Peptides against a protein of PDB entry 6IDX. Designs and how they scored, part 132

Target 1, 380 residues: chain A of PDB entry 6IDX
Amino acid sequence: KELAKLSADVTFATEFINMDGIIVLTRLVESGTKLLSHYSEMLAFTLTAFLELMDHGIVSWDMVSITFIKQIAGYVSQPMVDVSILQRSLAILESMVLNSQSLYQKIAEEITVGQLISHLQVSNQEIQTYAIALINALFLKAPEDKRQDMANAFAQKHLRSIILNHVIRGNRPIKTEMAHQLYVLQVLTFNLLEERMMTKMDPNDQAQRDIIFELRRIAFDAESDPSNAPGSGTEKRKAMYTKDYKMLGFTNHINPAMDFTQTPPGMLALDNMLYLAKVHQDTYIRIVLENSSREDKHECPFGRSAIELTKMLCEILQVGELPNEGRNDYHPMFFTHDRAFEELFGICIQLLNKTWKEMRATAEDFNKVMQVVREQITRA

## One batch from the design tools (peptide; made by RFdiffusion4, then SolubleMPNN)

Design b2_p16_7_s2 (from b2_p16_7, 7 letters changed)
Fold by OpenDDE base, seed 2:
Structure b2_p16_7_s2 (fold): chain B 380 residues (1-380), chain A 16 residues (1-16)
Amino acid sequence: as target 1 above (380 residues)
Amino acid sequence: MAKLQEEAAREAAAAR
């Protein structure tokens, strides 16, 4: 107890470390000896002293043994561990993952996200915070191949549901530390969009062109009996599609695929458009047809707007950026739906279309409309 | 953001 208190002092820590004090503490954990009536209290103070000593950055985290890691991981995986031991064990594992890639690999073999979910179902917000912090550390330090698997595990309806029901909708106010961990989790989740955001469309890829054609089909052929497409020559068909792509509001009416060669937002904009067209078909058709029937130069170009809105949302959500320690602005909506980014896009494109009308905008006002919409999104 | 979040949550709940 006194050691744990004194370990916060850098002068004491330096002297204690110089006396191999950390090695003694690690051996106490490694021994696992439950023989003492006060073992749990002694262990809790040992782990506290260890963490405080390591927080001075004097000793490398790589000094810890595999036996030590297994003991700490064992305290996190066992259901009947003292709350203080569990909290310190989660914090130690987080620090190990953050400070050493070699320790990350060992910890990722001993602990699964599924085991950490059980620590989110408790009423103790400190345990919940440390559990999310460790999840975030594992996610941040995961190799790219494993990061997508972890992301798919976060995309598991279960983890989001547990966070939503036990953390966000809990009976207690969310503390700053928990809000920060939810922010970090959100940023790490949005960084999965970076691949699609940085993927250029290949204008020669037929499968990608077929998606653009599907957007056209949903907008203009959904009400037309496919039987009345006059089978006349390839040139009339190309000219018809150029008109339709103009009505869709693409910048390149001849080859809309060229509009998706800019990164950001690349293919992510096309994914959002296709999601809107398939999941919210009535909203999509309404937006496209309302603007396509106008001859007053007040048409909102859907295709261009959707691309620039996707880019704007990526900028607002800081897609591809690392989380910042001073931020705690998480969005509860992203825990409510599997496709929350695409749903946010669907709302924001309607807001854009409304704002365009209210401003009586023309194509020359495009950047001004986008700036107003940015302010609306960031304040809402 | 908060209003858009509430709207998204309502739309997501109505789509279920």
Scores: peptide ipSAE 0.032, ipTM 0.701, DockQ to the pose 0.023; fails the geometry check
Fold by OpenDDE base, seed 4:
Structure b2_p16_7_s2 (fold): chain B 380 residues (1-380), chain A 16 residues (1-16)
Amino acid sequence: as target 1 above (380 residues)
Amino acid sequence: MAKLQEEAAREAAAAR
C-alpha cells in the first residue's frame, strides 16, 4: 500500500527502479504464489505499484516476461476475480498493448474479445470502462486484417448489443471516462470506412459498373411501363443510359464511374447510394424521380449530392483520424445498427434534398446548399 | 446531429 502510493512519485520511482524494484514486483506476480492470490489486497497494491512505476516511462514495457503476461491475462480470463485485481489487470494489459507491439501479439493470443465482453455484463461501470479501454487498445493496435475480423465478427454485433444494453441504456449515468472510451470505440469503428473512402473506382471494373447500372435500374426500370423497351440499337441504348445518368445527377453522365475516382469519398459514396437504393428503395426512387421530372433548372443532382454528402459526413465524423484523449462525444446511434453510417447518409440525403427545394437552388447554388446542410447536420 | 441520430435510429429500428 505504501509502495503503491510512493510509486506515483518520480524520484522514488527512479530510485526503486535503480534497485531492481520492478523486477522484484514482476517476480512476485510471476511466481503465482498462493500468498498473493489469497491476499487480494496485497496483489491489488502490487499491481498498482507496478503500473505507477511503469507509467513514468523509465523502463520499457518489453522487459515483462511471458509468464507475467499470462498471469495478468489469467486474472482477466478467470470468472471469479476480485474487482480491484480485475481493474488493475485490465489497465496493465491496456498499457502493455498501447506501449508494445510485441506485447500486443502475446496478449492477443491469451485474451479474446469474447472474454472481455463478459466484463461488460456487470453493474460496475469502472470494470466496464477498463474492459472497453482494453478492447479499444486491441482494436487500435491490431493489424488491418485482424481489425476487420474484429469488426465483422459476430463478436462485434454482440459487443455493440452488450454496450447498448448494459452501458448506454443502463440505469446509471455515463461517467466521463466511459464516455471517452465509447468515443474512442466510435472513432475506431469509423476508421474502418477509411479503406472504402480511399478506394478509387476502377472505371474498367465491370462489377463496379454493374452497381451503377443497378442504381439506374432501380430508379427507372422499376416504374417503367414495359412498352418503352429501349430500341435494340447499341447507340440508342448508350444514349438512353447517358440521359438516365444525367437524370440521376452524375457529373459525368457519359461515364458515371469517373465520379467515384475522387478520394475521398471514393467507393464509400457508391456503397451509400447502393444501400439507399436497396434498403430504402421508396425513398431513393422518390428523390431521383422528383428531381428527374423537373424541367425548371431546380433539379437536385442526386449523384453529385450523394458523393459530396458522403465526403462531408466523413469530414464531420473525422474518418481516418486517431481518437483524441480530450474528447468524450459519442453517438449512441452507431451502437444501434451495423450500417449506422449508411442510415445516417439516408437521413442526411433527404435533408439535403429538402434544403435544396427550400432554397430554390440551382446547380450554381450547389456549394451554398452543401454549406447550409453541413451546418444543419452539425447543429442537429 | 442528435436529432438526426434519433431519426436514423428510428428508421434503422423500423427497418428491422
Scores: peptide ipSAE 0.033, ipTM 0.714, DockQ to the pose 0.023; fails the geometry check
Fold by OpenDDE base, seed 1:
Structure b2_p16_7_s2 (fold): chain B 380 residues (1-380), chain A 16 residues (1-16)
Amino acid sequence: as target 1 above (380 residues)
Amino acid sequence: MAKLQEEAAREAAAAR
C-alpha cells in the first residue's frame, strides 16, 4: 500500500527501480504465489505499484516476461477475479499494448476480444471503461491485415451490440472516461472505411463500371432484368446512357467513373450510392426522379452531391485520423447497425436534397448548399 | 447530428 503511493513519485520510483525493485514486483506476479491469489488486496497494490513505476517511462515495457503477461492475462480471463485486480490487470495490458508492439503480439495471442466482451456485461462502468480501453489499444496497435479481420469478426457485431445494450443504453450516465473510450472506438471503426475512401475507381474496370450501370438501372429501369448486360450498345444506346448519367447528376455524363477517381472519397462514395439504391430503393428512386423530371436549372445533381457528401461525412467523422486525447463526442448510431455509415449517408443525402429545394439552388450554389448542409449535420 | 443519428438508427431498425 505504501509502495503503491510512493511509486507515483518520480524520485522514489527512480531509486526503487535502481534497486531492482520492479524486478521484485514482476517476480511476485510471475511466481503466481498462492499467497497473492488469496490476498487480493496485496496483489492489487503490487499491480498498482508496478503500473505507477512503469508510467514514469524509466523502464521499457519490453522488460516484462511472457510469464508475467500470462499471469496478467489470466486475471482478465478468469470469471471470478476481484474487481480491483481486474481493473489494474486491464490497465497494465492496455499500457503494454500501447507502449510495445512486441507485447501487443504476445497479448493478442493470450487474450481474445470475446473474453473482454464479458467485462462489458457488468454493471461496473469502470470495468467496462478499462475493457473498452484495452479493446481500443488492441485495435489501434493491430496490423492493417488483422484490423480488417477484427472488423469482420462476429466479435465486432457482438461487441457493438453489447456496448449499445450494456453501456450506451445502460441505466447510468456515461462518464467522461467512458465517453472518450467510445469516441476512440468509433474513430478506429471509421478508419476501416479509409481503404475504400482512398481507393480510386479504375475507369477501365468493368466490374466497377457495372456498379454505375446498376445505379442507372435501379433509377430508370427498375422493372428490367439485370441480365441485359450493357452489350455493344449502338451509339443511340450510349447517347441514352449519357442522358441518364446527366439525370443522375454525375459531373462526367459520358464516363461517370471519372467522378470516382478523386480520393477522398474514392470508391466509398460509390459504395454509399449502391447501398442507398439497393437497401433504400424507394428513397433512391424518389431523389433521382424528382431531380430528373425538373426542366428548370434547380435540379440537385445527385451523383456530385453523393460524392461531396461522402467526403464531407468522412471529414466530419475524421476518417483516417487518429483519435485525439480529451475528445468524448461519440455517436450512438454507429453501434446500432453494421452499415451505420451508409445509413447516415442515406439520411444526410435526403437532408441535402431537401436543403437544395428550400434554397432554390442552382449548380452555381452547390458549395453554398454543401456548407449549409455541413452546418445542419454538425448541429443535428 | 444526434437527431440524424436517431433517424438513421430508426431506419436501420425498420430495415431489419
Scores: peptide ipSAE 0.034, ipTM 0.711, DockQ to the pose 0.023; fails the geometry check
Fold by OpenDDE base, seed 5:
Structure b2_p16_7_s2 (fold): chain B 380 residues (1-380), chain A 16 residues (1-16)
Amino acid sequence: as target 1 above (380 residues)
Amino acid sequence: MAKLQEEAAREAAAAR
């Protein structure tokens, strides 16, 4: 207890570390000696002292043994561990993951996000906070290939549902620390969109061109069986498609693929458009047809609007930016749905279309409409 | 944002 308190002092920490004191603490944890009646309290103070000593940055985290990591991971994976030990063990694992890529690899083998989910179902908000902090650390330090797997595990309705039900909708006020961890998790989740946001459409990729064609089909041929793949369209069919792409509000109505070569938002805009067209087909068709029937120059260009709105949403949500330590502004919506970004896009595109009509906008007013919509989204 | 989030949550709940 006294050691744990003194370990917060940098002068004491320096001298204690110089005396190999930290090695004694690590060995105490590694021994796993359950034999003492006060083992839990002693271990809790040992872990506190260890954490406080390491927080001075005097000793590299790479000094810890695999046995130490396994013991700490064991305290997190075991049911009915003392709350004080669990909290400190989560904090130690977080610090190890954040400070060492080699320790991240070892920890990622010993613990799963599924094991950490159990610590979110408790009434202790501090444990919940440290559990999310460790999930965030693992997500941040994961290699790109594994981030998608973690996102898929997070996209498992279970983690989001648990956070929503036990943290966000809990009968207790969310503390600043928890709000920060929820913000971090949100930012890290949105950063998965960065790849698609920075992916340029290849105008020569037939599969990507077929998506644009599917958008046209859903809007204008909704009653037509997809089995009538239009064979080699006569010049009349090409001219018809150019008209349809103009009615869809693409800037390049001859080759709409060119509108998706700009990054950001690249292919992410096409993904949002396709999601809207497939999941909210009635809304999509309504927006497109309502603007396609207008000859008064007050048509809202859907294609252009969808691209610029996707870019705007990426800017508002800070896609591709690292979490800021001073921020705690999380959005509960992103914990309610698997495709929350695309659902947000679907609401915002309706808001844009409404705002365009209310403003009686023309194509020249496009940037003004987008500015008004930005203010509406950020205030809402 | 918060109102749009409530609307999104309602639409997502109605789509189930």
Scores: peptide ipSAE 0.032, ipTM 0.699, DockQ to the pose 0.023; fails the geometry check

Design b2_p16_7_s3 (from b2_p16_7, 9 letters changed)
Fold by OpenDDE base, seed 1:
Structure b2_p16_7_s3 (fold): chain B 380 residues (1-380), chain A 16 residues (1-16)
Amino acid sequence: as target 1 above (380 residues)
Amino acid sequence: MAKKFEAAAKEAKAAK
């Protein structure tokens, strides 16, 4: 207890470290001494002293043994651990993951997100906060390949559902620390969109061009069989498609693929448009047909609007940026759906279309409409 | 934002 209190002082920490004090603490944990497991308070103070000593940055986290990691991971994985030990063990693992890539690799082998989900189902918001903090650390330090696997895993859907039901919809006010961890998790989740946001469309890729053709088909030929692939259509067929792409509001109505060559938002805009067209087909068709039937130059260019809206949403959500330590602004809606970004896009494109009509906008007003929509989104 | 989105998510669930 006294050691844990004194370990917060840098002068004491320096002297204690110079006396191999950290090595003594690590060996006490590593020995798994049946004494420490029976005296939860003594172990909790040992772990506190270790964390406070390491937080001075005098000793590298890489000094920690595999045996120590396994003991700490064991305290997190055991169902009947004292809350005080569990809190400190989660905090130590978080610090290890954040400060050492070599420790991340070892911890990622010993602990799964599935094991950490059990600590979210408790009524203790502090335990929930430390569990999300460790999940966030693991997600932040994961290699890109593993980060995508973590996102696609059933664990991500389960994690989202558990956070929504046991944290966000819990009977307790969300504290600042929890709000920050939810913000961090939100940012890290949206950073998975960065690859698609930075992927340029290849105008020569037939599969990507077929997606644009599918958008046209859904809007104008809803009863037509998709098996009518655009074979070598006669010039009349090409001219018909050019008219349809103009009615869809693409900037390049001759070759709409060119509108997706700019990054950001690249292919992510096309993904959002396709999601809207397939999942919210009636909404998509309504938006397109309401503007395609206008002869008054007040048509909202859907294709251009969808691209610029996707870019705007990426900017608002800071896609590709690291979480800011000073922020705690999370959106509960992003925990309600697996495709939360695409659902957000589907809501915002309807807002854009409404705002365009209310402003009686023309193509010259486009940037002004987008600015009004940005303000409406950021204030909502 | 959150309240309008919760309303829209509730409406989308009530329409299914």
Scores: peptide ipSAE 0.013, ipTM 0.441, DockQ to the pose 0.020; fails the geometry check
Fold by OpenDDE base, seed 4:
Structure b2_p16_7_s3 (fold): chain B 380 residues (1-380), chain A 16 residues (1-16)
Amino acid sequence: as target 1 above (380 residues)
Amino acid sequence: MAKKFEAAAKEAKAAK
């Protein structure tokens, strides 16, 4: 207890480290001595002293043995551990993951996100906070492949559901520390969109062109009177598609693929449009046809609007930015759905289309409409 | 937590 208190002082920490004191603490944990396991308070103070000593940055985290890591991971993986030991063990693992890529690799072999999810199913918000903090650290330090797997896995759906039900919808007010960890998790989740946001469409990729063609098909072939069967000529077909792409509100009516070469939002805008067209087909068709039937120049260009809205949402959500320490503003709605960004896009594109009508906007008013929509989204 | 996370995030971005 006294050591744990004194270890917060840099002068004491320096002298204690110079006396190999940290090596003694690590060996005590490594030995798994029945003494430390029976004296939960003594172990909790040992782990506190270790963490406080390491927080001075005098000793590299890479000095930690695999045996020590296994002991700490063992305290997190065991179903019956003292709350005080569990909290400190989670904090030590977080610090190890954050400070060393070599320790991240070792820890990622010893613990699973599934084991950490079990620590969210408790009434103790401090344990929940440390568990999310460690998940966030693992997510941050994961290589891109593993990060995407962590986000797409059944584990992420389960994690999201558990956070929603046991943290956000819990009977306890969310403390600032938990709100920060939820914000961090949200930012890390949205940063997975950065790749698609920065991916340019290849106008020569047939699979990507087929998506644009599918957008046209969903919008126009469902209501096309078979009497307007496109005449068999390749030129008439190209001219028809140019008309359809104009009605869809693409800037490049001849080659809509060119509208997705701008990054941001690149392919992410096409992903959002395809999601809307497939998942919310009636909403998509209504928005497109309502604007395609207007003769009054008050047509809302859906394609252009979808691209600029996707870019705006990425800017508002700070996609590709790292989490900031002073931020605790998380959106509970993003924990309700697997495709929360695309659902937000589907809400915001309807808001844009409504605002366009209310303003009686023309193509010249486009930037003014987008500014009003930005203000509406940021105030909601 | 937060300070270490921001520091580690800055390092992770500088290492990319």
Scores: peptide ipSAE 0.010, ipTM 0.465, DockQ to the pose 0.799; fails the geometry check
Fold by OpenDDE base, seed 2:
Structure b2_p16_7_s3 (fold): chain B 380 residues (1-380), chain A 16 residues (1-16)
Amino acid sequence: as target 1 above (380 residues)
Amino acid sequence: MAKKFEAAAKEAKAAK
């Protein structure tokens, strides 16, 4: 107990480390000796002293043995561990993952996100915070392939539903540290969009062109019986599609694929448009048709608006940026849906279309509308 | 944000 308190002092920590004190603490954990009636309290103070000593950055985390890692991971995996031991064990694992890629690999073999979910189902917000912090550390340090698997596990309705029901909708106010960990988790989740945001459309890829053609089909052919497409020659068909792509509000009416060659937002804008068209078809058709039937130059160009809105959402969400320690602005809505970014896009495109009408905007007002929409999104 | 998203989620639930 005194050691744990003194270990927060850098002068004491330096002298204690110089006396091999940290090696003594690690051996106490490695021995696993349950023999003392006060073992749990002694272990909790040992882990506290170890963490406080390591937080000074005097000793490398790579000094930690595999036996020590297995003991700490064992305390997190056991269902009946003292809350103080569990809390310190989660914090030690987080610090090991953050400070060493070698320790990350060893910990990722011993602990899964699925095992950490049980620590979110408790009434103790500190345990919940350390469990999310360890999930975030594992997610941040994961190789790209494993990061996508962890994201798929987060996209598993289970983790999001548990965070939503036991953390966000809990009977206790969210503390600053928990709000920070929820922010970090959101940033790490949205950074998975970076690949699609930086992927250029290939105008020669037929499969990608077929997606643009599907957007046209959903907007304009959904009411037309496929039987009445007149067999008019290839040139009349190309001219018809150029008109349809103009009505869709693409900048390049001849080859809309060229609008998706700019990165950001690249293919991510096309993914959002296709999601809107398939999942919210009535909303998509309404937005396209109400603007395509206007002759008053107050048409909101859907295609251009969708691209620039996707880019704006990536900028607002800081897609591709690392989490900032000073931020705690998380959005509970992102825990409510599997496709939360695409749902956000679907809400924001309706807001854009409404704002365009309210402003009586023309194509010359486009940047001014986008600035007003940005302010509306960031204040909401 | 939260209130507009709850409203949109309620409208999307009321349209089903």
Scores: peptide ipSAE 0.011, ipTM 0.439, DockQ to the pose 0.019; fails the geometry check
Fold by OpenDDE base, seed 3:
Structure b2_p16_7_s3 (fold): chain B 380 residues (1-380), chain A 16 residues (1-16)
Amino acid sequence: as target 1 above (380 residues)
Amino acid sequence: MAKKFEAAAKEAKAAK
């Protein structure tokens, strides 16, 4: 207990480390010896002292043995562990993952996100916070392939549901530390969009062009079978498509693929449009047809609006930026759906179309409408 | 915790 308190002092920590004191603490954990009547309390203070000592950055985290890692992981994976030991074990694992890629690999073999979800189903918000912090550390340090797998996994869907029901909608006020961890998880989740946001469309890629053609088909040929997409359009068909792409509100109505060559938002805008068209088809068709039937110069250009809105949402959500310490502004709505960004896009594109109509906007007012919509989104 | 996270995030971005 006294050691744990003194270990927060850098002068004491330096001298204690110089005396190999940290090696003694690690060996106590590695021994796993339950021989003492006060073992749990002693272990909790040992783990506290170890954390405080390591927080000075004097000793490398790579000094820890695989036996130590397995003991700490064991305290997190076992269902009947003292809360004080569990809390410190989660914090140790978080620190190990954050400070060493080698330790991340070893920990990722011993612990799954699925096991950490059980620690979110408790009433203790501190345990919940440390569990999310460890999940965030694992997500941050995961290689790109494993991050995408983590995002797509049932465990991540279940994680969002558990966070929503047991943390956000819990009967307890969200503390600043928990709000920060929820913000971090949100940022790490949105950073998976960075690749698509920075991917330029290739105007010569037929598969990407077929997506734009599918947007046209859904809007104007909703009763037509997708199998009859004529690859060999006569000049008359090309002229017809140019009219349709103008009605869709693309800036380049001759070659809409050119509108997706700008990064950001690149292909992410096309992904959002396709999601809207497939998942919210009635909303998509309504938005397109309401504007395509206007002859009064008050048509809202859907294609241009969708691209600029996607870019705006990426800017508001800071897509591709790292989480910072001073932020705790998480959005509960992003825990309600697996495709929360695309759903947000679907809400905001309707808001944009409404605002455009209310302002009686023309194409010259476009930037002014976008500014008003930005203000509306950021105040919501 | 937050400082270590930000540091680790900066390192992860610098390693890309």
Scores: peptide ipSAE 0.009, ipTM 0.461, DockQ to the pose 0.835

